# Ledger of designs, part 162: peptides against a protein of PDB entry 3EFO

Target 1, 262 residues: chain A of PDB entry 3EFO
Amino acid sequence: SQLADLYKSCETDALINFFAKSAFKAVLHQPLKVIREILVNQTAHMLACYRKNCASPSAASQLILPDSMKVLPVYMNCLLKNCVLLSRPEISTDERAYQRQLVMTMGVADSQLFFYPQLLPIHTLDVKSTMLPAAVRCSESRLSEEGIFLLANGLHMFLWLGVSSPPELIQGIFNVPSFAHINTDMTLLPEVGNPYSQQLRMIMGIIQQKRPYSMKLTIVKQREQPEMVFRQFLVEDKGLYGGSSYVDFLCCVHKEICQLLN

## One batch from the design tools (peptide; made by RFdiffusion4, then SolubleMPNN)

Design b2_p20_4_s2 (from b2_p20_4 with S2T E4Q K9E E12K E14T)
Fold by OpenDDE base, seed 3:
Structure b2_p20_4_s2 (fold): chain B 262 residues (1-262), chain A 20 residues (1-20)
Amino acid sequence: as target 1 above (262 residues)
Amino acid sequence: STLQVVVEEDGKKTLLETIE
């Protein structure tokens, strides 16, 4: 059917870009609560329409996503959790204005990366491979105390070190003997020159390629104060300032769809 | 109740996530 073809050809990244810009434009003349409600309703309506007109029959306890929109909910939740759409006193007007302007100028690829960062398990690097490690979900549950992760959202780059990260890797990256010796004030990795260091630098270079902004590197140790900032980019987790987790949002969307169809 | 997130492509369903 024509509608089925429409869903098949849908580009979620383009939709997110559109919704983001539309919402951020609306901030100037509509209450934030209304804007958030509209976004949730739009998500629910699109998915409800698919379930009603395109999807095969399924149980009411199932949330059905067309393949083209399988990541729509997670991105939409990220949009909803953006500081521009949250009314919290902890967020300054200047910060809201800054974030709004940034997104308003972003292309599809930029906004996609901005709302959902790349989180790469650096501790799994194969120095003999030219391929990037597979990204993991942006959640604390995907981190490990034994791991080292690189996070990038097009504006910021973080290197997160678990408290039990391998000393061999620490030495390979920082040329220091242990986690405790890592200086988190540095914004550049030392040129150690070993294969692992070179591979990491290559990966960082690839991530930086074709990005409009130069990403400053922040080194973060687990359980230290700066980790709090890093955790804000774990977008699938519950937001610090009232945003829902991805799981909670899925439940919310499912409920809305059921209400629309029943 | 448990929520199952299912992705559908060309009539084929794949379980993506289970939320308890």
Scores: peptide ipSAE 0.706, ipTM 0.972, DockQ to the pose 0.891
Fold by OpenDDE base, seed 1:
Structure b2_p20_4_s2 (fold): chain B 262 residues (1-262), chain A 20 residues (1-20)
Amino acid sequence: as target 1 above (262 residues)
Amino acid sequence: STLQVVVEEDGKKTLLETIE
């Protein structure tokens, strides 16, 4: 059917870019609450329409997503959790204005990375391989105390180190003997020169490529205060300032779809 | 109550996630 073909041709990243810019434009003349409600409603209506007209029959306990929109909910939730759409006193007007302007100028690829960061388990790197490690879900549940992770969203880059990170990797990256010796005030990795260090730098370079902004590197130790900033980029988790987790959002969307179809 | 997130492609369904 024509409708089925429409869903097949859907590009979620383009939709998110459109929704983001539309919402951020609407902020100037509409209440934030209304804008958030519209975004949720649009998500629910699109998926409800698919379920009604395109999807095969399924149990009520199932949320059906067309393949083209399998990541629509997670990105939509990230958009909803952006500071521009939140009315919290902890968020300065300047910060909202800044991020609003940034997104308004972003292309599809930039906004995709901005709303959902890349989280790479660099502790699993094969020094003999030129392949980038597969990204993991942006959630604390995917972190390991024994792991080292690189997070990037096109604007910021974080190197997160677990408290039990392998000393050999720490030495390879920082040329220090232990976790405790890592200086988190540095914004550049030292030129150690070993294969692991070189590969990490290569990965960082690849991530930085074709990005309009130079990403500042922040080194984060697990269980230290700066980790709180890093955790804000774990977008699938519950937000500090009222944002829902991805799981909670899925439940919300499912409920609304059911209400629309019943 | 368990929610299953299912992805459908050309009539084929694949379980993406289960929420307890």
Scores: peptide ipSAE 0.698, ipTM 0.971, DockQ to the pose 0.910
Fold by OpenDDE base, seed 2:
Structure b2_p20_4_s2 (fold): chain B 262 residues (1-262), chain A 20 residues (1-20)
Amino acid sequence: as target 1 above (262 residues)
Amino acid sequence: STLQVVVEEDGKKTLLETIE
C-alpha cells in the first residue's frame, strides 16, 4: 500500500532508533510506566512544537505531522508496545532481556524493520515478475481468509495462511492438497520446484539478505492457537497485553497536543 | 467526530488518513 511505502521511506528511523535505545537503557533505572509516559510526552511535545511554530493554520480536528515525522506516531506506538517496555507476567524476563539486548545493538535500518515488520501479500505474486510485492499495513484488516502473507521483522519470519487460501497455492508452496494438510511444525518450506515456490523462496531470500540475524520461519494457520503469536506482529492493531492500536495512539497523541497548546 | 491525520511538506498538506 501507499502508506506502507511511506513507512519504508520514513525520516524518523534514526529518531525511533534513538528513542528505542534510550528507553531500553532507561529500563535499568526507571519504572516502565515512567518510561512510557516520557515517550508519549516527548512525542506530543515534538508535534505540539511543530504545530505551534511551524505548521500552517489547521482545524482542531486535524493532527498535523511534518513530513519528517509522518511515521513517528506509528513507530512510537510500536516501541511503546514492545515487550521490553511492558510489565506483564506473560512476558518472561528472559524474553524481555533478549529483545532489549537485540535492539541495543541494532542499527537504524534494523530497528526500523524490527518495530514495523514487512507484511507481504504473497498470494498476489506474479510468477513472471521479479519484483517484490508491495507491503501492506501490519493490521488484521489487511489480511484475508483467501490470502497468504509473509511477515518479517528481521528476527522472525511468518508465513500466514488464510483458512480459505487457494488450494493451488497451498499445493504450490507445500506440496499438499489442502489447508488441513499443512504441517505447521515445519520450519522450512519444501523445495517443490514450481515457479511459485521458487519465487516465494526468492522473496524469503531477499528478505533474509543483509539481515544480521537468521529468521526462523514459522508457519501459521489462521484460527489456530499459534496465530496469536503472529498477531502480535500486526503492530497497528491493539496489542494483546494492553498496547494501543495505531488509531488509538493517534487519538491519544492528538489529545495530548491539544492539551499542550490550549 | 473525526480526526484527520495531515502531513505537511513545504507548506503542502496531504491527508494521510481519517480516523472516525
Scores: peptide ipSAE 0.631, ipTM 0.966, DockQ to the pose 0.627
Fold by OpenDDE base, seed 5:
Structure b2_p20_4_s2 (fold): chain B 262 residues (1-262), chain A 20 residues (1-20)
Amino acid sequence: as target 1 above (262 residues)
Amino acid sequence: STLQVVVEEDGKKTLLETIE
């Protein structure tokens, strides 16, 4: 059917870009609560329509996503959790205005990375491989005290170090003997010159390529204050200033779909 | 209740998430 073909051809990244710009334009004339409700309703309606008209029969306890929209819910939740759409006094008007303008000018690829960052397990790097490490889900549950992770969202870059990160990697990256000796005030990695350091720099370079903004590097130690800022980019988790976790949002969407189909 | 998130492609279903 024409409808089935439409869902198959859907590009989630383009759709999220559209929803983001539409919502961020609407904030000038509509209450934030209404905008958030519209976004949730639109998500539910699209998925309800698929279930009704395109999907094969499934149990009521299942949320059915077409393959083309398998990441739509997670991106939509990230959009809903953006500071522009949150009604929290802790967020300054200037920050809202800044991020609003940024997104309004972003292309599809930029907004995709912005709403869902790339989180790479650097501690798993093979110095003999030219392949980038596979990204992990942006959640605290995917971090480890023994790990080192690089996070990038097109605007910011973070290097997160677990308290028990391997000393050999710390020495390879920072040329210091231990975790305690790492200077988090640095915005640039030292040029140590070993294969691991070179590979990390290469990865950072690849991430920076073709991005409209130069991403400033922030070094983050686990259990230090700056880690709280880093954790805000773990978008699948519940946000500090509100917003649901990815899991909670899935439940919410499922409930809305059920209501629409009843 | 448990929620299963299922991805469907060309009639084939794949479990994506299980939420308890």
Scores: peptide ipSAE 0.696, ipTM 0.972, DockQ to the pose 0.893

Design b2_p20_4_s3 (from b2_p20_4, 6 letters changed)
Fold by OpenDDE base, seed 1:
Structure b2_p20_4_s3 (fold): chain B 262 residues (1-262), chain A 20 residues (1-20)
Amino acid sequence: as target 1 above (262 residues)
Amino acid sequence: STLQVVVEEDGKKTLLMTIE
């Protein structure tokens, strides 16, 4: 069917870019609450239409996503949690304006990375391989106290270190003997020169490549105060300023779909 | 109640996650 073909051809990244720009334009003349409701409604309607007209029969306890839209909910939730669409006194007008303008100028690839960062477990690096580590989901549940993770969203880059990070890796990256000796005020990694350090720098370079903005590096130690900033980029978790977790959003979408179809 | 998130491709369903 034509409708089935439409869903198969859907490009979620382009769709998210469109939704983001549309919403960020709308903030100038519509209440934020209305904009958020529209976004959720559009998501639910698209998925409800698929379930009604394209999907094979399924139980009511199942949320059915076409393959082309399997990441639509997570990106939509990230969009909804963006400061531009949140009305919180903790968020300055300048910050809202800044991020709004940034997104309005972003291409599809840029906005995709912006809304859902790359989170790389660099502690698993094979120094004999030039392959990039596979990204993990942006959630605290994917972090490890023994791990070291690199996060990048096109604007910021974070190097997160667990409290139990391997001393050999710490020495390899920072040339210091222990976690406690790491200086989090640095914005550049030292050029230690060992294979692990070189590989990490290569990865960082690849991430920075073809990005329109130079990403500032922030070193983050687990359980230190600056970690709170880092956690805001774990977009699948609950937001600090009222945003839902990915899981909660899925439940919300499912509920709305059921309401539309019943 | 349990919610299953299922991805469908060409009629084939794959479980993505289970929410309890």
Scores: peptide ipSAE 0.729, ipTM 0.975, DockQ to the pose 0.900
Fold by OpenDDE base, seed 5:
Structure b2_p20_4_s3 (fold): chain B 262 residues (1-262), chain A 20 residues (1-20)
Amino acid sequence: as target 1 above (262 residues)
Amino acid sequence: STLQVVVEEDGKKTLLMTIE
């Protein structure tokens, strides 16, 4: 059917870009609460329509996602959790205006990375491999005290270090003997020159490539104050300013779908 | 109640995650 073909050909990244720009434009004329409700309703309606007209029969306790939209919910939740759409006094008007303007001018690829950052386990790097490490889900549950992770969203870049990061890697990256010796005030990695350092720099270069903005590097130690800023980019977790976790959002969407179909 | 998130492609279903 035409409808089935439509879902199969759906490009979620383009759809998210459209929804983001539409929502951010609507902010000027509609209450934030209404905008958020519209986004949730749109998500639920699209998935309800699929379930009703395209999906094979399934139990009511199952949330059915077409393959083309398997990441739609997580991106929608990220959009809903963006400071532009949150009604919190802790968020300055200037920050809202800034991010609104940024997204309004973003292409599909830029908005995809912006809403869902790339989180790479740097501690798993093989210096003999030319392959980039596979990204992990943006959640605290994917971090490790023994790990080192690089996070990038097209605007910011973070190098997160666990408290038990391997001394060998610390030496390789920073040329210091231990975690305690790492200077987090630096925005550039030292040119140590060993294979591991070179590979990390290469990865950072690849991430920076073709991005419209130069990403500032922030070095973050686990359990230090700057980690709070880093954790805001773990978008699948519960937001600092009242945003839902990915899991909570899935439950919410499922409930809405059930209400639409029953 | 338990919620199962399922991805469907060409009639084939794959369990993505289970939420308890």
Scores: peptide ipSAE 0.732, ipTM 0.976, DockQ to the pose 0.899
Fold by OpenDDE base, seed 4:
Structure b2_p20_4_s3 (fold): chain B 262 residues (1-262), chain A 20 residues (1-20)
Amino acid sequence: as target 1 above (262 residues)
Amino acid sequence: STLQVVVEEDGKKTLLMTIE
């Protein structure tokens, strides 16, 4: 059917870009609460329509996503959790304005990365491989105290170090003997010159080259104060300022779909 | 109750995750 074909050809990243810009434009004229509700409704309606008209019969306990939209919910939740759409006093007007303007000018690829960062387990780097490590889901559950992760969203870059990150890697990256010796005030990695350091720098370079803005590097130690900022980019987790986790959002969407269809 | 997130492609269903 025409509708089925439409879902097959759906470009979720383009939709997210559209929804983001539409929502951020609407901020000027509509209450944030209304905008958020509209976004959720749009998500639910799209998926409800699929379930009603395209999907094969499924149990009520199942949320059915067409393949083309399998990442729609997670990105939509990220959009909903963006500071522009959150009404919290902790978020400055300037920050909202800044991010709003940024997103309004972003292309599809830019917004995709912006809303859902790349989180790379660099502690697993193979210095002999030219391949980037596979990104992991942006959640605390995917971090490990023994790991080192690089996060990038096109605007910010974080190097997160677990409290038990391998000393040999710390030495390789920072040329210091231990985790405690890492200077988190640094915005640049030292030129250590070993293969691991070079590989990491190469990866960082590749990530940076794909983005129009220079990403400031922030080195983050687990359990230190700056980690709170880092955790804000773990978009699948519950937001600091009231945003839902990805899991919670899925439940919410499912509930609304059921309401629409029943 | 549990919620299963299922991805469907050309009639084929794949379990993406289960939410407890």
Scores: peptide ipSAE 0.734, ipTM 0.976, DockQ to the pose 0.920
Fold by OpenDDE base, seed 2:
Structure b2_p20_4_s3 (fold): chain B 262 residues (1-262), chain A 20 residues (1-20)
Amino acid sequence: as target 1 above (262 residues)
Amino acid sequence: STLQVVVEEDGKKTLLMTIE
């Protein structure tokens, strides 16, 4: 059917870009609460329509996503949790305005990365490989105290270090003997010159490549205060200011779909 | 109650995750 074909051809990244820009435009003339509700409703309606008209029969306990929209919920949740759509006093007007303007000018690829960052396990790097490490899900559950992770969303770059990150890697990256010696005030990694350092710098360069904005590097130590900022980019987790986790959002969407179809 | 997130492609269903 035409509808089935439509879902097959759906480009979720483009759709998210559209929703983001539409929502951010609407901020100028609609309450944030209404905008968020509209986004949730639109998500539910799209998926409900698929379930009703395109999907094969499934149990009520199943949330059915067409393959083309496999990542729609996670991105939509990220959009909903963006500071532009949150009415929290902790978020400055300037920050809200800044991010709004940025997204309004972003292409599809840029907005995709912006809403769902790349989180790379740097501690697993094979210095003999030219391949980028596979990104992991943006959740605290994917971090490890023994790990070192690089996070980038096109605007910010973070190097997160677990409290038990290997001293040899710390030495390799920072040329210091231990975690405690790492200076988090630095915005550039030292050019240590060893293979590991070189590979990390290469990866950072690749990530920065073809991005319209220069990403400032922030070094983050686990359990230090600045980690709170980093955690905001773990977009699948519960938001700091009341935003839902990815799991919670999935449940919410499923509930809405059921309500629409029952 | 559990929720299964299922991805469907060309009639084929794949379990993405289970939420307990």
Scores: peptide ipSAE 0.735, ipTM 0.976, DockQ to the pose 0.906

Design b2_p20_4_s4 (from b2_p20_4, 7 letters changed)
Fold by OpenDDE base, seed 2:
Order: C-alpha cells, then sequence, then structure tokens
Structure b2_p20_4_s4 (fold): chain B 262 residues (1-262), chain A 20 residues (1-20)
C-alpha cells in the first residue's frame, strides 16, 4: 500500500530536522507548551497510524515502531527537551535564541548529531586501529567510573573521566600522574605524543571533520560540579529541568497511541 | 506493567526495548 511504502521510505533524521525547524519557528508565535504538545501528538499520530494501517497484529502492551522510525522517539524526546522549547527561567533568553538560530540553519546530519550526541568509550581504544570506537547510548548507565568517554554534539565536545579512570590512560592523555592532577580548565589536550594520545586526537579530529562549527573541548571530572553540564547531554536520561527520560517518553507515546486507537 | 518496544520491518518484529 501507499501508506506502507511511505513508512518504509521515511527518513527519521530528515523528519526530526523538519520538526525541529517547524517547532523552533513556531516559538515566535505559539506558547512553548502548545508546541511541545503538538510534537507529542504528531509523534503519537504517526505511530498510531502505522499501528492501525500497516503493522501486524501485536499485543496492547507492545509499542510498535516501523524500522524507519525506530529512533524517532528518542530524537523527538531530545527535541522536546531542548532549551528552546523549555520555559524554565534557568535557561537564559540568549541561550535559547542562540540554539534556535543554530538549529534553524542546520542540515539533516548536523541536527541529528546535535539532538543526539556521540558518546564514545575512548578507554577501550585500540591504538592500532583506525576505527572509531562504537558509540554508546547517551545515558549515565553507559558510563563507568573506570572509563573515559568523549561526547560530541557538533557544538560541544566533552572528555569525561571517571573517578577511577586508569592512571595509565590519564598519564597517556594528560601527562599527569593521577585523576586529581588533571586540570579541567584546559580546553586543549597536551601533545603527549604517545600512541594513545595520538589516537585520541585523531578521533577528535575525525569528529570535528565536516562539522560547520568548531567544538570547544571541555574536560569533565566525574563528581565535580561541571559534570552537571555534561550530564545534560546524556539525552536519554531525565532532564535537569523536568524533561522526560527516553523510557518515560516511550511510555508516554505508547499511552497516547492507545488512546488514539481506543 | 511491562512495555515492550518492537521494531517492525517487512512484517518481521525485533525487540528494541523492554520497559518494566
Amino acid sequence: as target 1 above (262 residues)
Amino acid sequence: STLTVMVESDGKKTLLEVIE
């Protein structure tokens, strides 16, 4: 059917880009609450339509996503949690305006990365490999106190270090003997020159490639106050300012779909 | 209540998430 074909051909990244720009445009003339509601409704309606017309029969306790939209919910939740769509006073008008402007000019690939960052476990790096480490899901549950992670969203780059990150890696990256000696005020990694350092720098370079903006590096130590900023980019988790976790959003979408179909 | 998130492709369903 035409509808089935439509869902098969759907490009979620393009759709998110469209929704983001539409929503951010709407901010100028609609209340944020209304915009958020519209986005949720649109998500639910699209998936409800699929459930009704395209999906094979499934239990009511199942949320069915077409393959083309398997990441739609997570990206939509990220969009909903973006500062542009939040009415919290803690978010400055300037910040909202800045991000709004950025997204309005972003291509599909840029917006995809912007809304869902890459989180790379660099402590698992094979210095002999030219391959990027496989990204992990952007959640605190994927972090480890023994790990070192690089996060990038096209605008910001963070190097997160667990409190128990290996001293040898710390030495390799920062040329300091321990976690405590790491200077988080640095925005550039030192030129240590060992294979691990070189590999990390290469990875950072690859991530920066083809991005329209230069990403400033922020070094983040676990359990230090600046980590809170980093955690905001763990987009699958519950937001600092009341945004839902990915799991919560899935439940919300499912409930709304059920309501639409009942 | 457990929510199971399934991904469907060409009539074939695969498990994506289990939410308890």
Scores: peptide ipSAE 0.699, ipTM 0.972, DockQ to the pose 0.932; fails the geometry check
Fold by OpenDDE base, seed 3:
Parts: structure tokens; C-alpha cells; sequence
Structure b2_p20_4_s4 (fold): chain B 262 residues (1-262), chain A 20 residues (1-20)
């Protein structure tokens, strides 16, 4: 059917870009609560339409996503959790205005990365491979105390170190003997010159390549105060300012779809 | 109750998430 073909050809990244810009324009004229409700409603309607007209029969306890929209909910939740759409006193008007303007100028690729960061387990790097490690989901559950992770969203870059990070990797990256010796005030990695260091630099270079903004590097130690800032970018987790987790959002969307179809 | 998230492609469904 024509509708089925439409869903197959859907580009979720383009949709997210559109929804983001539309919502951020609406901020000037509509209450934030209304805007958030509209976004959720639109998400539910799109998926309800698919279930009604395109999907094969499924149990009511199942949420069905077309393949083209498999990441729509997670990105939509990220949009909903953006500071521009949150009415919290902790977020300054200036910060909202700044991020609003940034997103309004972003292309599809930019907004995709902005709303859902890359989180790379660099402790798994193969120094003999030119391939980037597979990104993991942006959640604390995907971190490990023994791991080292690189996070980037097009504007910021974080190097997160678990409290039990391998000393050999710490030595390889920072040229210091242990986790405790890492200076988190640095914004540049030292030129150690070993294969692991070079590989990490290459990865960072690839991430930075063709990005409109230069990403400043922030070194983050697990359980230290600056980690709180890093955790804000773990977008699948529950937000600090009242935003839902990805899991909670899925439940919310499913509930609304059921209400639409029943 | 448990929510199961499925992805459908060309009539084939695959498991994406299980929410308990």
C-alpha cells in the first residue's frame, strides 16, 4: 500500500530535525507543557497509524515500531528532555535561548548527534584496526567501572574513566601510573605516542571531522563532582529536571497508542 | 505488566526491548 511504502521510506533523523525546529519555534508562542504534549501526541499518532493500517496483528501488550522508526521514540524522548522544552528554574533563560538558536541552525546529522550522543567504549579499542568501536546506548547501565568511554554530541566531548579503569590504559592515554594521578583539569590529551594513544586520537579526530563546532574535551572521573555534568548526556536515563527515561517514555507512548486505537 | 517492544520490517518482527 501507499501508506506502507511511506513508512518504509521514512527518514527518522529528518523527522526529528523537523520536530525539533517546529517545537523550538513554538516555544515563543505556546506553553512548554502544550508543546511537549503535542510532540508525544504526534509520536503516538504516527505509530498508531502504522499499527492500524500497516502492521501485522500483535498482542495489546506489544509496542510495534516500523523499522524506519525504530529509533524515533528514543530521539523524541531526547527532544522532550532538552532544556529548551523543560520548565525548570535551574535552567536559565539564556541557556534555553542559546540551545534554541543552536538547534534552529542544525542540519539533520547535527541534530541527530546533538540529541543522542555517541558513547564509545574506547577501552575495547583494537589498535590494529581502523574501525571505530560500536557505540553503546547512552545509559549509566552501559558504563562499567573498569571501562573508559568517549562521549560526543557535536558540541562537547567527554572522556569518562571508571574508578577501576585498567592502569595500562591510563598509562597509555595519560602517561600516569593510576586513576588517582589523572588531572581532570586538562582539556587536551598528552602526546604519549603509543599505539593506543594514537588510536584514541584518531577516533577523536574522526568524531570531530566535518563537525561545525570544535568540541572541547572534558576529562571525567567516575564518582567525582564533574561526573554529574557528564551524566546529563546519558539521555536514556531519567532526567535530572523531570524528564522521563527512555523506558518510561516507551510505556507512555504505548499507553497513548492503546487509547487511540481502543 | 510487561511491555514488549517489537520492530517490524517486511512483515517480520524482531524483539527490541522488554520492559518489566
Amino acid sequence: as target 1 above (262 residues)
Amino acid sequence: STLTVMVESDGKKTLLEVIE
Scores: peptide ipSAE 0.704, ipTM 0.972, DockQ to the pose 0.906
Fold by OpenDDE base, seed 1:
Structure b2_p20_4_s4 (fold): chain B 262 residues (1-262), chain A 20 residues (1-20)
Amino acid sequence: as target 1 above (262 residues)
Amino acid sequence: STLTVMVESDGKKTLLEVIE
């Protein structure tokens, strides 16, 4: 059907970019609550339409996503959790204005990375391989106390270190003997010169390539205060300022779809 | 209740997420 073809050709990243810019424009003349509701409704309506007209029959306990929109919910939730759309006193007007301006000028690729960061398990690097490690889901559940992770969203770059990170990796990256010796005030990695250090630098370089902004590196130790800032970028988790987890959002969307169809 | 998230492509469904 024509409708089925439409869903097959859907570009979710473009839709998210459109929704983001549309919502951020609407902030100037509509209440934030209304904007958020519209975004959720639009998401539910699109998926409800698919279920009604395109999807094969499924149990009511199942949320059906067309392949083209399999990541729509997670990105939509990230959009909803953006500070521009949140009405919290903890968020300054300047911060809202800044992020609004940034997103309004972002292309599809930029906005995609901005809303859903890359989280790379650096501790799994094979120094003999030139391949980038596969990104993991942006959730605390994917972190390991024994691991080292690099997070980037096009604006910020974080190097997160677990409390039990391997000393050999710490030495390889920072040229210090232990986790305790890592200076988190550094914004640049030392040029240690070993294969692991070089590979990490290469990865960071690749991530920085073709990005409009230079990403400042923040080194984060697990269980230290700055980790809270890092956790804000684990977008699948609950937001600090009232945003839902990805799981909660899926439930919300499913519920609304059911309401639309029943 | 359990919510199962499925992805459908060309009539074929694949499990994406199980939410307890």
Scores: peptide ipSAE 0.703, ipTM 0.972, DockQ to the pose 0.909
Fold by OpenDDE base, seed 5:
Structure b2_p20_4_s4 (fold): chain B 262 residues (1-262), chain A 20 residues (1-20)
Amino acid sequence: as target 1 above (262 residues)
Amino acid sequence: STLTVMVESDGKKTLLEVIE
């Protein structure tokens, strides 16, 4: 059907870009609560329409996503959790204005990365491979105390180190003997010159490539204060300022769909 | 209650998430 074809051709990244810009424009003349409700309703309506008109029959306890919208909920939740749409007093007007303007000028690729960062397990790097490590989901559950992860969202870059990260990797990256010796005040990695260091630098370069802004590097040690800032970019988790987790949002969307169809 | 998230492609459903 025509409708089925429409869903198949849907580009989630473009759709999120559209919703983001529409919402951020609406902030100027509509209450934030209303904007958030509209976004949730739009998400629910799109998925309800699919379920009603395109999807094969399924149990009511199941949330059905067309393949083209597989990641729509997670991105939509990230949008809803953005500081521009949150009415928390802890968030400054300047920060809201800044991020609003940034997103309003972002292309599809930029907004995709902005709302859902890349989180790469650096500790799994094979120095003999030219392939980038597969990104993991942006959640604390995907981190490990023994791991080293690189996070990038097009504006910021973080290198997160677990408290039990391998000393050999620490030596390879920082040229220091242990976790305790890592200086987190640095914004640039030292040029150690070994294959692992070079590979990491190449990866960082690839991530930086074609990005409109130079991403500042922040070194983050697990259990230190700066980790709190890093955790804000783990977008699938519950937000610091009351934003829902990805799981919670899925439940919310499912509930709304059921209400629309019943 | 448990929520199961499925992805459908060309009539075929695959499991995406199980939420307890």
Scores: peptide ipSAE 0.699, ipTM 0.972, DockQ to the pose 0.910

